# Designs tried in a protein design run: peptides against a protein of PDB entry 5OK6. Part 14

Target 1, 215 residues: chain A of PDB entry 5OK6
Amino acid sequence: ELPGLDSQWRQIENGESGRERPLRAGESWFLVEKHWYKQWEAYVQGGDQDSSTFPGCINNATLFQDEINWRLKEGLVEGEDYVLLPAAAWHYLVSWYGLEHGQPPIERKVIELPNIQKVEVYPVELLLVRHNDLGKSHTVQFSHTDSIGLVLRTARERFLVEPQEDTRLWAKNSEGSLDRLYDTHITVLDAALETGQLIIMETRKKDGTWPSAQL

## One batch from the design tools (peptide; aimed at target 1 L178 P211 Q214)

Design b1_p12_8 (made by RFdiffusion4)
Pose (drawn by RFdiffusion4):
Structure b1_p12_8 (pose): chain A 215 residues (1-215), chain P 12 residues (1-12)
Amino acid sequence: as target 1 above (215 residues)
Amino acid sequence: GTFKTIFEEHNS
């Protein structure tokens, strides 16, 4: 059952429960298509529960590239294309109005940057492959703030690399050559990695030599 | 080398 209009307003807009909730690293926020949010706002501010301004189910279809991979469209601007809600507010709105059938939520996380916290709407999607098959990829989203060491550990896990196998990473650049990702302590941002980039994990041979020594 | 061959074929 729907809460009253003022109750909905308080839950979604105010304090710890709503849009005014402070940004804390690691917390989840969700994207809501702006037109739907504005329609909900007009409805809850209108004083009429029976109004035709009732927004209906949340539908974020215009925010997705397609329904094959459900990727968020690039180039979206907060306040123009979408509004961010904390996880609780999103949960409440979905429980009240529903979410379009078959459509995934768009969940993003708050990250810490040198002097600010922000929701990372566009993390870096990396294609992780082993050197022996550059077409067999695990597509994984990493934060700009994740370390290269995390990228390596993730690649190892995704490919079920055994503990005794030694592995290291390369990145294929826009010129089609390889840049060695030497330092595991720096971040994806420091390494200037971009979405869609191929990250190659090579495995050391049993004799101690590396496949890349052949290049 | 095997990897070299794989990389060159991949860029073709």

Design b1_p12_8_s1 (made by RFdiffusion4, then SolubleMPNN; from b1_p12_8, 6 letters changed)
Fold by OpenDDE base, seed 2:
Structure b1_p12_8_s1 (fold): chain B 215 residues (1-215), chain A 12 residues (1-12)
Amino acid sequence: as target 1 above (215 residues)
Amino acid sequence: GEFAAIWEAFNS
């Protein structure tokens, strides 16, 4: 069912679940391709449901770089390429107009940064490897707000490290050198880790020595 | 391995 045009406008723009409502950490927001949204605005502001300005189904195709993993293109900008909507508003639009068949919603989470909330459109994808087998990697997504400790725990889990085994992390920097991630309490953001960056998990040897210490 | 090479490069 398609509500009245004024009702749609109020619900999406000015409602309690509207586009301008405050961000809250942990909530889901959704990306809508900017041109579609502008077309919708024109449609509902035009006041004629039978007009040629009908936006059709939501189609975010131009935001994706691939239709296999449905990864977003890099460098997209809010307000230029897409609009962010709260979950409720997104679901209303989908129910009214539909979403392109086979296309997944672009759902992102609000994260808590110092003194600000932000929809994290681009979480960090890290390449996790073991020090003794750099050829076998696990690509894992992390929030910028996740701790290095979480990265370490995740690496341990993915590589099935036993609780009694001691591990630590190294990050390959832009110069090709390894930076040890000493402080596990800082965030991915604070550590300046980037998507595609190689993170090496080093496991302590049974004799109590670290492999890197012998190099 | 590659890890050793990276480590050695870091220390050079």
Scores: peptide ipSAE 0.133, ipTM 0.819, DockQ to the pose 0.222
OpenDDE base, seeds 1, 3, 4, 5: peptide ipSAE 0.132, 0.075, 0.105, 0.063; ipTM 0.818, 0.775, 0.802, 0.754

Design b1_p12_8_s2 (made by RFdiffusion4, then SolubleMPNN; from b1_p12_8, 7 letters changed)
Fold by OpenDDE base, seed 4:
Structure b1_p12_8_s2 (fold): chain B 215 residues (1-215), chain A 12 residues (1-12)
Amino acid sequence: as target 1 above (215 residues)
Amino acid sequence: GEFAEIWKKFNS
């Protein structure tokens, strides 16, 4: 059931769980396509529930580059392509208007960066490979705030590395060279890792030597 | 292999 227009506006824009609420690390926020949201604004600001400006169901189709993996298009800009709503506000809108059939919600997390909180719309998607099999990759998303240690642990898990095997990471840089990721305590952001970047997990040989040392 | 080639580039 649709609430009154004023109530909708208050809950979504001005409520404690509204669009302008403070960001808190770990909370979920959701993307709403900008044109739909603007239509909704016009509808609720018009004061007539029977207005032709009724926005219909939420449709985020234009934000997706594909309907298989539901990846976002690159280069989307907040305020131009989409708006961000906290979970409560998103759920209200979905309850009131529905979500286009088959579309998943675009859920993102608030992360704590050195100076600000931000909804991480684009986590870093890394291509994890083994040094001896660069053709077999695992694409995994990481937060900018995740540690290199987590990347390494994730790689080990994906490749089913035994606990007794020693591993380390290399990142292929823009020059085509390999940068050793020595410090596992720094974040993905600190290491300046980027989406699409190849991360090579090197496994120590049984004789105790590293493959890279022999090259 | 490709890894070796990348490594050689790094060491050059």
Scores: peptide ipSAE 0.094, ipTM 0.787, DockQ to the pose 0.214
OpenDDE base, seeds 1, 2, 3, 5: peptide ipSAE 0.066, 0.093, 0.059, 0.087; ipTM 0.764, 0.787, 0.749, 0.775

Design b1_p12_8_s3 (made by RFdiffusion4, then SolubleMPNN; from b1_p12_8, 6 letters changed)
Fold by OpenDDE base, seed 2:
Structure b1_p12_8_s3 (fold): chain B 215 residues (1-215), chain A 12 residues (1-12)
Amino acid sequence: as target 1 above (215 residues)
Amino acid sequence: GEFAKIYEEFNK
């Protein structure tokens, strides 16, 4: 059973636990398609539970570019295409109205950047390959706040690199050349890595030389 | 191709 309309409004919009609450690093927030949310607002503000303004189940279909991997469309903008809700508020709405059958929630994390906290709607998807086998790739999602070291470790894990093997990363830049990712302590953001970018893991040869030394 | 070039660079 749905709570009273005023109660719904307070629960979802209140400044402490609702849409207006401060962002906290590490917390989960959820995207709600803007039109649905606006319809819900109209419904609860209308004061008539029997109104034709009932929003129905949450349907984020228009936010997805595909229903296979459930990837978001590019270029979505908060306040225009979607509204962000903290986990508690999202779960209330889902409980009250339901979510379109088979459609996954769009969960995103709050990240802490140098001067701002934000919900990271678009993490970076990197294409990881080995220098000697470019035909085999792993597409892996990273936060902008993840370190290059994590990217390297992830690459090593995905390609089952043994601990004794020494590896390092290169990034293919927009000019088509390769940039060494020397500092493993900087973030994906600091390294200006982008979705779809090719990241090459180079493995040191047994003789102690690097394949790239021939470049 | 793109990958072939990279491969060649690392496998000289």
Scores: peptide ipSAE 0.065, ipTM 0.761, DockQ to the pose 0.209
OpenDDE base, seeds 1, 3, 4, 5: peptide ipSAE 0.049, 0.045, 0.040, 0.046; ipTM 0.759, 0.744, 0.741, 0.757

Design b1_p12_8_s4 (made by RFdiffusion4, then SolubleMPNN; from b1_p12_8, 5 letters changed)
Fold by OpenDDE base, seed 2:
Structure b1_p12_8_s4 (fold): chain B 215 residues (1-215), chain A 12 residues (1-12)
Amino acid sequence: as target 1 above (215 residues)
Amino acid sequence: GEFAKIYEEFNS
């Protein structure tokens, strides 16, 4: 059953637990298509539950690039294309109005940057490959705040690299050359890695030499 | 070397 219109407004918009609450690192927030949200606002602000302004179920279809992998369209802008809601607020709206059948929620995490918290709407998707077989790739999603070390560990895991094998990373740059990722403690953001970028894991030879040394 | 091939591929 739908709560009263004023109660809905307070629950979703209040500064403590609603849309306006401060971001906290690690928390989940959800995207709501802007037009639906505006329709909801009009409905609850109208004061008539029998109004024709009823928003219906949440439908984020216009935010998706595809309905197979449910990837977001590129270049979406907060406040223009979507509204961000805390998990609690999102779940209230879903419980009250429903979500379009078969459509997944668009859940994103708050990340901690040096001076700000933000909802990371677009994590970085990297193409991980081994130096000796570029044809076999693993696409893995990383936060901008993840370390290069995590990328390396992830690559090792995906390619089933044994602990005794030494590995290191290279990134294909825009010029088509390879940049060595020396510092594993910097973040994906610091390394300026981008979605779709090829990351090559080099494995040290048994003789102790690196394949790249023969460039 | 192996990396030379990579560079060749990237620049082809």
Scores: peptide ipSAE 0.163, ipTM 0.850, DockQ to the pose 0.588
OpenDDE base, seeds 1, 3, 4, 5: peptide ipSAE 0.062, 0.090, 0.085, 0.080; ipTM 0.772, 0.794, 0.812, 0.809; seed 1 fails the geometry check

## One batch from the design tools (peptide; aimed at target 1 L215)

Design b2_p13_1 (made by RFdiffusion4)
Pose (drawn by RFdiffusion4):
Structure b2_p13_1 (pose): chain A 215 residues (1-215), chain P 13 residues (1-13)
Amino acid sequence: as target 1 above (215 residues)
Amino acid sequence: PPTEEEIEAWSES
């Protein structure tokens, strides 16, 4: 059952429960298509529960590239294309109005940058492959703030690399050559990695030589 | 640096 209009307003807009919730690293926020949010706002501010301004189910279809991979469209602007809600507010809105059938929520996380916290709406999507098959990829989203060491550990896990196997990473650049990702302590941002980039994990041979010594 | 073609051939080796 729907809460009253003022109750909905307080839950979604205010304090710890709503949009005014402070940004804390690691917390989840969700994207809501702006037109739907504005319609909900007009409804809850209108004083009439029976109004035709009732927004209906949340539908973020215009925010997705397609329904095959459900990727968020690039180039979206907060306040123009979408509004961010903390996880609790999103949960409440979905429980009240529903979410379009078959459509996934758009969940993003708060990250720490040198002097600010922000929701990382566009993390870096990397294609992780082993050197022996450059077409067999695990597509994984990493934060700009994740380390290259995390990228390596993730690639190892995704490919079930055994503990005794030694592995290291390369990145294929826009010129079609390879840049060695030497330092595992730096971040994805420091390494200037971009979405869609192919990250190649090579495995050391039993004799101690590396496949890349052949390049 | 190796070309893309060299890298593809290397991967298939």

Design b2_p13_1_s1 (made by RFdiffusion4, then SolubleMPNN; from b2_p13_1, 7 letters changed)
Fold by OpenDDE base, seed 4:
Structure b2_p13_1_s1 (fold): chain B 215 residues (1-215), chain A 13 residues (1-13)
Amino acid sequence: as target 1 above (215 residues)
Amino acid sequence: KPSLEEILAASAA
């Protein structure tokens, strides 16, 4: 059941638990398509629950580029294409209005960047491959705040690398050359890794030499 | 399929 319009506004648009509340690292926030949200605002501000401004179910269709993986379109801008709501507020809206059939919620995490918290709308998608078979890739999402060490561990897991095997990472740069990711403690952001970037996991040979050392 | 070695060689050129 829909609560009163003023109550809806208060629950969604507030600085404590609503849209305006401070970001906290690790928390989940949700994207709401901007036009729907504006329609909702108009509805609750209008004071008439039976008005023609009723927003209907939440529909984020315009934010998605595909309905298979439900990937977001590139270049979406907060405040223009979508608004961000904390989990509680999102769940209220969904409970009141519903979500379009078949659409998943667009859940994103708050990350802590240097000097700022941000909802990470676009995690970095890396293409993980092995040095000896570049044709078999695993696309994996990482936070900008994830370490290169996590990328390496993830690559090892995806490729079922045995614990005794030694591995290291290379990133293919924009110029087509390979850069060694020496420091596994830096973040994906620090390493300036980008979505779609090829990350090559090199496995040390049984003789103790690296495949790349022969170059 | 290109190997790491092939990519590295191309990068060195």
Scores: peptide ipSAE 0.085, ipTM 0.717, DockQ to the pose 0.117
OpenDDE base, seeds 1, 2, 3, 5: peptide ipSAE 0.071, 0.073, 0.067, 0.079; ipTM 0.700, 0.722, 0.714, 0.727

Design b2_p13_1_s2 (made by RFdiffusion4, then SolubleMPNN; from b2_p13_1, 6 letters changed)
Fold by OpenDDE base, seed 5:
Structure b2_p13_1_s2 (fold): chain B 215 residues (1-215), chain A 13 residues (1-13)
Amino acid sequence: as target 1 above (215 residues)
Amino acid sequence: KPTLEEILAASAA
């Protein structure tokens, strides 16, 4: 059942639990398409529940580039294309108005960057390959705050590398050469890895030599 | 800095 319009406004736009609440690392936030949200605002601010300004169900269709993988369009901007709501507020809106049939919620995590908390709307998608078979790739999402070590472990897992096998990572740079990711303790952000970037996992040979060391 | 082709070539050897 829909609560009163004033109650809806207070619940969603609340500074303690709503749209304006502080970001906390690890929490889930959800994207709401801006036009729908503005329509909702107009509806609840209008004071007439029977108003023609009723927003209908949440429809984030315009935020998606496809309905197969439900990837977001590139270049979306908070406040222009979408509004971010904490989980509680999102679930209230969904319960009140519904979500367009078939659409998944757009859930994102708050991450802790050196100087700011941010909802990570665009995690980094890396293209993981093995040095000896570039034709088999795994696209994996990582947070900018994830370590290179996690990228390496993930690559090992995806390619079913045995624990006794030694591996290391290279990143293809913009010049077409490869940069060795020596420090596995730095983050994806610190390593300046970007979505779509090719990451090559090199496996040490049984003789103890690295393929790249022979160059 | 090695190229991808170089690493591939080395791995094939």
Scores: peptide ipSAE 0.183, ipTM 0.842, DockQ to the pose 0.568
OpenDDE base, seeds 1, 2, 3, 4: peptide ipSAE 0.057, 0.055, 0.116, 0.097; ipTM 0.722, 0.706, 0.793, 0.722

Design b2_p13_1_s3 (made by RFdiffusion4, then SolubleMPNN; from b2_p13_1, 6 letters changed)
Fold by OpenDDE base, seed 2:
Structure b2_p13_1_s3 (fold): chain B 215 residues (1-215), chain A 13 residues (1-13)
Amino acid sequence: as target 1 above (215 residues)
Amino acid sequence: APSLEEIEAASAA
């Protein structure tokens, strides 16, 4: 059963636990399509539960680029295309109205940047390859706050690199040359890595030489 | 800095 309209409004828009609550690093937030949310606002503010303003099931279809991988469209803007809700508020709305059949929730994490917390709507998708097999890529998502060390560990895991094998990363730059990622403690953001960027994992030869050092 | 093509060529050798 749907709770009273005033109760719905308080649960979702309450500044302590609702849409306006402070962001906290590591918490999950969810995207809700703006037109649906505005319809919900009109419904609960109208004061009539039998109103023709009933929003129906949550439908985020317009936010997705495809219904196969459920990738978000590029260039979506908070407050224009979607609203962000904390997990509790999202789960209330889903329990009350449902989510469109087969459509996944759009869950995102709060990240902490040097001067701000934000919901990371667009994690960085990197194309991981081995230096000796550039045709075989693994697309992996990373936070802007993830370290280059995590990217390297993830690449090693994906390529089943043995613990004794020494590896390092290169990033293909906009000029088509390779920049070596020397510092593994900096973040993806600090390294200015972008979605779709090719990251090459180089493996040290058994003779102790690097393939790239012979160039 | 090496090119991608240079690394690929060196890896095929």
Scores: peptide ipSAE 0.223, ipTM 0.859, DockQ to the pose 0.677
OpenDDE base, seeds 1, 3, 4, 5: peptide ipSAE 0.053, 0.215, 0.055, 0.065; ipTM 0.753, 0.857, 0.729, 0.772

Design b2_p13_1_s4 (made by RFdiffusion4, then SolubleMPNN; from b2_p13_1, 6 letters changed)
Fold by OpenDDE base, seed 1:
Structure b2_p13_1_s4 (fold): chain B 215 residues (1-215), chain A 13 residues (1-13)
Amino acid sequence: as target 1 above (215 residues)
Amino acid sequence: APTLEQIEAASAA
């Protein structure tokens, strides 16, 4: 049974625990399609639970570019295309109204950037390859706040690199040349890495030479 | 800076 309309409004829009609460790093937030959310607002503000303004099930279909991988469309804007809700508020709405059959929730994490918290709606998808097998890519998602060291560790894990093997990263730039990622302590954001960018893991040869040193 | 083609060529050698 749905709670009272005023109770729904207070639960979801409450500035302490609802939509307006402060962002906290590492916390999960969820996207809700803007039109549905506006319909819900109109419904709960109308004061009639039997109103024709009933929003029905949450339907985020317009936010997805495909129903196979459930990837978000590019260029979605908060407040225009979607609303962000904290996990508690999202779970209440899903419990009350349901989610469209087969649609996954759109869960995102709060990240800490210099002087601001942000829900990271678009994590960076990098194409990881080995220097000797450029045709075999592994797509891996990273936060903008993840270190280059994490990217390197992840690449080593995906390619089953043994602990004694020495490895380093290169990024393919817009000009088609390779920029070496020397500093592993900087973030993906600091390195200006972008979705779809090719990252090459170079493995040191047994003779102690680097493949790229012969270039 | 090496190109992708240069790294690929060096890896085939």
Scores: peptide ipSAE 0.233, ipTM 0.861, DockQ to the pose 0.668
OpenDDE base, seeds 2, 3, 4, 5: peptide ipSAE 0.214, 0.221, 0.206, 0.213; ipTM 0.850, 0.856, 0.849, 0.855

Design b2_p13_2 (made by RFdiffusion4)
Pose (drawn by RFdiffusion4):
Structure b2_p13_2 (pose): chain A 215 residues (1-215), chain P 13 residues (1-13)
Amino acid sequence: as target 1 above (215 residues)
Amino acid sequence: EEEQREFLEELEE
Protein backbone atom coordinates (compact mmCIF):
# COMPACT_ATOMS: atom_id res chain seq x y z
CA GLU A 1 0.00 0.00 0.00
CA LEU A 2 1.22 3.50 -0.87
CA PRO A 3 2.14 5.87 1.98
CA GLY A 4 0.57 9.28 2.06
CA LEU A 5 2.04 12.00 -0.11
CA ASP A 6 3.85 13.87 2.69
CA SER A 7 5.25 10.58 4.04
CA GLN A 8 6.61 9.67 0.59
CA TRP A 9 8.16 13.14 0.32
CA ARG A 10 9.92 12.86 3.66
CA GLN A 11 11.31 9.40 2.91
CA ILE A 12 12.70 10.25 -0.55
CA GLU A 13 13.93 13.81 -0.12
CA ASN A 14 15.08 14.30 3.45
CA GLY A 15 17.68 13.44 6.00
CA GLU A 16 19.43 10.07 6.11
CA SER A 17 16.65 8.31 4.23
CA GLY A 18 16.49 10.50 1.12
CA ARG A 19 18.42 12.62 -1.38
CA GLU A 20 19.97 14.69 1.44
CA ARG A 21 21.85 11.62 2.75
CA PRO A 22 25.62 12.40 2.89
CA LEU A 23 27.93 10.73 0.38
CA ARG A 24 29.95 7.97 2.05
CA ALA A 25 32.51 5.82 0.23
CA GLY A 26 31.21 2.45 -0.75
CA GLU A 27 27.52 3.22 -0.32
CA SER A 28 25.13 2.53 -3.21
CA TRP A 29 23.04 5.09 -5.05
CA PHE A 30 20.68 4.41 -7.89
CA LEU A 31 19.79 6.30 -11.05
CA VAL A 32 16.21 7.36 -11.74
CA GLU A 33 15.21 8.82 -15.12
CA LYS A 34 14.58 12.54 -14.60
CA HIS A 35 11.10 12.74 -16.22
CA TRP A 36 9.81 9.98 -13.96
CA TYR A 37 11.27 11.68 -10.87
CA LYS A 38 9.76 15.05 -11.80
CA GLN A 39 6.40 13.38 -12.32
CA TRP A 40 6.67 11.75 -8.87
CA GLU A 41 7.61 15.15 -7.43
CA ALA A 42 4.60 16.84 -9.02
CA TYR A 43 2.39 14.06 -7.67
CA VAL A 44 3.59 14.17 -4.06
CA GLN A 45 3.54 17.97 -3.97
CA GLY A 46 0.11 18.26 -5.55
CA GLY A 47 -2.04 17.40 -2.55
CA ASP A 48 -4.17 14.84 -4.46
CA GLN A 49 -3.53 11.11 -4.07
CA ASP A 50 -6.00 10.46 -6.90
CA SER A 51 -4.33 12.82 -9.38
CA SER A 52 -3.52 11.83 -12.96
CA THR A 53 0.03 12.96 -12.13
CA PHE A 54 0.52 9.55 -10.46
CA PRO A 55 3.84 8.43 -12.03
CA GLY A 56 3.26 4.75 -12.38
CA CYS A 57 6.08 2.23 -12.36
CA ILE A 58 9.65 3.38 -12.58
CA ASN A 59 10.95 2.94 -16.10
CA ASN A 60 14.58 3.80 -16.83
CA ALA A 61 14.46 2.51 -20.45
CA THR A 62 15.76 5.75 -21.95
CA LEU A 63 18.93 5.58 -19.83
CA PHE A 64 20.11 2.25 -21.35
CA GLN A 65 22.03 1.71 -24.53
CA ASP A 66 20.08 -1.45 -25.27
CA GLU A 67 18.36 -4.37 -23.63
CA ILE A 68 21.06 -6.86 -24.68
CA ASN A 69 23.77 -5.76 -22.29
CA TRP A 70 21.84 -3.16 -20.30
CA ARG A 71 24.73 -0.69 -20.28
CA LEU A 72 24.07 2.82 -19.16
CA LYS A 73 24.30 5.30 -22.02
CA GLU A 74 27.47 7.38 -22.08
CA GLY A 75 27.29 11.18 -21.77
CA LEU A 76 24.43 11.39 -19.32
CA VAL A 77 24.28 14.43 -16.95
CA GLU A 78 22.98 14.36 -13.41
CA GLY A 79 19.96 16.66 -12.99
CA GLU A 80 19.28 16.61 -16.74
CA ASP A 81 18.95 12.96 -17.68
CA TYR A 82 18.73 11.32 -14.24
CA VAL A 83 18.47 11.92 -10.52
CA LEU A 84 20.51 9.97 -7.94
CA LEU A 85 18.82 8.35 -4.97
CA PRO A 86 20.40 6.54 -2.03
CA ALA A 87 19.78 2.80 -1.83
CA ALA A 88 16.96 3.09 0.75
CA ALA A 89 15.07 5.71 -1.23
CA TRP A 90 15.33 3.59 -4.39
CA HIS A 91 14.09 0.56 -2.48
CA TYR A 92 11.12 2.46 -1.15
CA LEU A 93 10.20 3.94 -4.52
CA VAL A 94 10.38 0.49 -6.17
CA SER A 95 8.23 -0.97 -3.39
CA TRP A 96 5.61 1.72 -3.86
CA TYR A 97 5.46 2.06 -7.63
CA GLY A 98 7.23 -1.01 -9.04
CA LEU A 99 10.05 -1.28 -11.56
CA GLU A 100 9.44 -1.99 -15.28
CA HIS A 101 9.32 -5.71 -15.77
CA GLY A 102 12.62 -7.27 -16.80
CA GLN A 103 14.65 -4.11 -16.32
CA PRO A 104 17.67 -4.09 -14.00
CA PRO A 105 18.29 -1.33 -11.45
CA ILE A 106 21.18 1.03 -12.19
CA GLU A 107 23.34 0.83 -9.06
CA ARG A 108 26.49 2.94 -8.61
CA LYS A 109 28.87 3.50 -5.69
CA VAL A 110 30.28 6.48 -3.88
CA ILE A 111 34.05 6.88 -4.23
CA GLU A 112 36.65 9.05 -2.51
CA LEU A 113 38.68 11.45 -4.61
CA PRO A 114 41.35 13.78 -3.27
CA ASN A 115 39.06 16.48 -1.82
CA ILE A 116 35.54 15.14 -2.54
CA GLN A 117 33.17 12.22 -2.52
CA LYS A 118 31.11 11.47 -5.61
CA VAL A 119 28.94 8.75 -7.05
CA GLU A 120 30.99 7.02 -9.78
CA VAL A 121 28.33 6.82 -12.48
CA TYR A 122 30.93 5.79 -15.11
CA PRO A 123 33.41 3.21 -13.82
CA VAL A 124 35.91 1.73 -16.30
CA GLU A 125 34.81 -1.43 -18.06
CA LEU A 126 37.81 -3.57 -18.87
CA LEU A 127 37.94 -6.64 -21.14
CA LEU A 128 40.13 -9.18 -19.38
CA VAL A 129 41.67 -11.90 -21.57
CA ARG A 130 44.45 -14.43 -21.36
CA HIS A 131 47.25 -14.08 -23.92
CA ASN A 132 46.41 -17.34 -25.67
CA ASP A 133 42.87 -16.27 -26.65
CA LEU A 134 42.31 -12.56 -27.08
CA GLY A 135 38.63 -13.06 -27.92
CA LYS A 136 37.65 -14.90 -24.73
CA SER A 137 37.01 -11.99 -22.40
CA HIS A 138 35.51 -11.32 -19.03
CA THR A 139 34.02 -7.79 -19.12
CA VAL A 140 34.39 -6.34 -15.62
CA GLN A 141 33.64 -2.86 -14.24
CA PHE A 142 36.41 -1.39 -12.08
CA SER A 143 36.44 1.88 -10.22
CA HIS A 144 38.86 4.54 -11.34
CA THR A 145 40.13 4.22 -7.76
CA ASP A 146 40.76 0.44 -7.90
CA SER A 147 44.38 -0.67 -8.02
CA ILE A 148 46.02 -2.52 -10.91
CA GLY A 149 46.69 -5.20 -8.33
CA LEU A 150 42.92 -5.59 -7.89
CA VAL A 151 42.54 -5.82 -11.68
CA LEU A 152 45.17 -8.61 -11.73
CA ARG A 153 43.60 -10.49 -8.80
CA THR A 154 40.21 -10.20 -10.48
CA ALA A 155 41.52 -11.51 -13.81
CA ARG A 156 43.12 -14.42 -12.00
CA GLU A 157 39.88 -15.30 -10.26
CA ARG A 158 37.74 -14.97 -13.34
CA PHE A 159 39.96 -17.31 -15.33
CA LEU A 160 40.53 -19.79 -12.48
CA VAL A 161 44.27 -19.25 -12.60
CA GLU A 162 46.01 -21.69 -10.29
CA PRO A 163 48.09 -20.40 -7.37
CA GLN A 164 51.39 -21.63 -8.79
CA GLU A 165 50.89 -19.84 -12.12
CA ASP A 166 52.64 -16.48 -12.47
CA THR A 167 50.76 -13.82 -14.35
CA ARG A 168 51.21 -10.20 -15.38
CA LEU A 169 49.22 -7.61 -17.28
CA TRP A 170 49.39 -5.56 -20.46
CA ALA A 171 46.99 -3.03 -21.89
CA LYS A 172 46.31 -2.71 -25.58
CA ASN A 173 46.35 0.98 -26.52
CA SER A 174 44.51 2.85 -29.28
CA GLU A 175 47.50 2.43 -31.61
CA GLY A 176 47.18 -1.33 -31.34
CA SER A 177 50.39 -1.87 -29.36
CA LEU A 178 50.87 -3.01 -25.78
CA ASP A 179 51.69 -1.02 -22.65
CA ARG A 180 52.98 -2.99 -19.73
CA LEU A 181 51.06 -2.49 -16.49
CA TYR A 182 54.03 -2.77 -14.22
CA ASP A 183 52.94 -1.26 -10.93
CA THR A 184 50.15 -2.98 -9.01
CA HIS A 185 49.90 -0.20 -6.43
CA ILE A 186 48.69 2.52 -8.79
CA THR A 187 45.08 2.97 -9.74
CA VAL A 188 43.09 2.45 -12.93
CA LEU A 189 42.97 6.24 -13.18
CA ASP A 190 46.74 6.58 -12.72
CA ALA A 191 47.27 3.96 -15.45
CA ALA A 192 44.97 5.98 -17.76
CA LEU A 193 42.85 2.95 -18.59
CA GLU A 194 39.60 3.60 -20.45
CA THR A 195 36.30 1.78 -20.85
CA GLY A 196 36.38 -0.94 -23.45
CA GLN A 197 40.15 -1.43 -23.23
CA LEU A 198 41.63 -4.89 -23.67
CA ILE A 199 43.73 -6.04 -20.74
CA ILE A 200 45.89 -9.06 -21.55
CA MET A 201 47.05 -11.38 -18.79
CA GLU A 202 49.99 -13.50 -19.82
CA THR A 203 51.18 -16.55 -17.91
CA ARG A 204 54.78 -17.51 -17.34
CA LYS A 205 55.90 -20.78 -18.96
CA LYS A 206 57.17 -23.67 -16.87
CA ASP A 207 60.75 -22.95 -17.83
CA GLY A 208 60.44 -19.42 -16.36
CA THR A 209 60.19 -17.60 -19.69
CA TRP A 210 57.35 -15.27 -20.53
CA PRO A 211 55.28 -15.40 -23.73
CA SER A 212 55.83 -11.65 -24.26
CA ALA A 213 59.60 -12.14 -24.57
CA GLN A 214 58.70 -13.34 -28.05
CA LEU A 215 57.26 -9.92 -29.03
CA GLU P 1 56.12 -1.70 -32.60
CA GLU P 2 54.89 -2.25 -36.16
CA GLU P 3 55.85 -5.88 -35.96
CA GLN P 4 54.12 -6.29 -32.66
CA ARG P 5 50.87 -4.68 -34.11
CA GLU P 6 50.95 -7.01 -37.09
CA PHE P 7 51.45 -10.02 -34.78
CA LEU P 8 48.53 -8.99 -32.61
CA GLU P 9 46.25 -8.51 -35.63
CA GLU P 10 47.06 -12.02 -36.81
CA LEU P 11 46.54 -13.46 -33.36
CA GLU P 12 43.10 -11.82 -33.18
CA GLU P 13 42.07 -13.37 -36.55

Design b2_p13_2_s1 (made by RFdiffusion4, then SolubleMPNN; from b2_p13_2, 7 letters changed)
Fold by OpenDDE base, seed 2:
Structure b2_p13_2_s1 (fold): chain B 215 residues (1-215), chain A 13 residues (1-13)
Amino acid sequence: as target 1 above (215 residues)
Amino acid sequence: SSEVIKKLEELEK
């Protein structure tokens, strides 16, 4: 059942728990397509529950580039293409209006960058490969705040590397050369890794030599 | 470079 229009507005726009609440690292926020949200605003501000301005179910279709993997379109801008709502507000809207059948919620996490908290709308998708089999890749999403160490561990796990095997990472740079990711404590952001970038896991030989050292 | 990558693959064959 829909609550009163004023109640809806207060619940969703409430500065303490709604759209305007401060971002907190680790919290989940959700994207709502801007046009739908504006329609909802018009509806609840209009004061007429029977108005033709009823927004209907939430439909984020225009935010997706595909309905198979439900990937977001590139270059979406907050306030222009979508609004961000905290989990509580999102769940209220979904409970009141529903979500378009088959569409997943667009959940994103608040991350803490050196000087700002932000909702990470676009995590980094890396192409993980082994140095000896470039044709077999694993696409994995990482936060910009994830460490290179996590990328390495993830690569090891995906490729079923045994604990006794020593591995290291290379990133293919924009010039097509390989940059060694020496420091595993820096973040994906610090390493300037980008979506679609090839990350090569090199495995140390049993004789203790690195394949790359023989080049 | 692509050549470096290719060489890496060759070393493990």
Scores: peptide ipSAE 0.026, ipTM 0.635, DockQ to the pose 0.254
OpenDDE base, seeds 1, 3, 4, 5: peptide ipSAE 0.024, 0.022, 0.023, 0.023; ipTM 0.627, 0.610, 0.620, 0.617

Design b2_p13_2_s2 (made by RFdiffusion4, then SolubleMPNN; from b2_p13_2, 5 letters changed)
Fold by OpenDDE base, seed 3:
Structure b2_p13_2_s2 (fold): chain B 215 residues (1-215), chain A 13 residues (1-13)
Amino acid sequence: as target 1 above (215 residues)
Amino acid sequence: MEEVIEKLEELEA
């Protein structure tokens, strides 16, 4: 049974525990398509539970680029395309109205950036390749807060690099040159890595030389 | 970058 309209509004939009509550690092938040959310707001503000303004089930279809990988469309804007809800509020709405059949929830994490918490709606998707086999890529998602060291470890794991093999990373920059990622302690954000960026893992030769030293 | 990639591929082929 649906709660009373005023109870729904207070539960979801309450500034202390709802949509406007403070972000906390590591928490899960969920995207809700803006039009559906506005329809819900109109419904609960109208005061008539039997009104024609009933929002129906949550449908985030317009936020997805495809229904295979369930990737978000690029360039979505908070407050225009979607709203962010904390996990508790999301689960209430789903329990009351349902979610469109077959759609996954759009779950995102709060990350800690310098002087701000943010829901990371768009984690960085990097294209990982080996210097000697550029035709075989691994697309891997990273947080902006992940270290370059994690990117390197992930690349080594995906390419089955043996522990005794030395490796290093290069990033293709916007100018079309390669920038070496020397500092493995900085974050993906600090390195200014972007979605779709090519990251080349170079493996040291058995003779102790680097392939790139011959370029 | 394309030139660097091509050179890297040539060195390992």
Scores: peptide ipSAE 0.024, ipTM 0.645, DockQ to the pose 0.277
OpenDDE base, seeds 1, 2, 4, 5: peptide ipSAE 0.024, 0.022, 0.022, 0.021; ipTM 0.645, 0.635, 0.639, 0.618

Design b2_p13_2_s3 (made by RFdiffusion4, then SolubleMPNN; from b2_p13_2, 6 letters changed)
Fold by OpenDDE base, seed 2:
Structure b2_p13_2_s3 (fold): chain B 215 residues (1-215), chain A 13 residues (1-13)
Amino acid sequence: as target 1 above (215 residues)
Amino acid sequence: MEEVIKKLEELEK
């Protein structure tokens, strides 16, 4: 059921619980294509539910680069390409207008950075490999705020490394060389890791030596 | 260098 236009406006744009409410780390927010949102604004501000400005169902098609993996286009900008809504507001709009058939919601998480909270629209996708089998990669998504330690633990889990086996990480840099990730307490952001970057998990030999020491 | 990565793979495989 579609509520009154003024009620819709207050519910979605309310500064305390709507679009303008403060970001909180760990919360889910959703992207709405800008043109649809502007059409909705025009509709509810027009004061006539029977007007020709009815926005129809939410359609974020222009934000996606593909309809297979539903990956976002690169370089999208908040306020220009999309609007961010908290989960409650998003669910209201979906309830009122619907979402384009077959199209998934674009859900993102609020992350805590040293001086700011932000919705992480583009998490980092890393290619995890073992040093002795570089051709078999696992693509895993991480937050910029995740630690290198988490990346290492994730790699160990994906490759079913035994607890007694000692492992460490290397990152392939832009020059094609390997940078050792010594400090596991720094974040993905601090390590300047990027989407598509190859991360190599090295496993210590039984003799106590590292494969890389032979280079 | 790309060679370093190749060398790592060759050592254990």
Scores: peptide ipSAE 0.027, ipTM 0.667, DockQ to the pose 0.283
OpenDDE base, seeds 1, 3, 4, 5: peptide ipSAE 0.026, 0.023, 0.025, 0.026; ipTM 0.670, 0.652, 0.664, 0.665

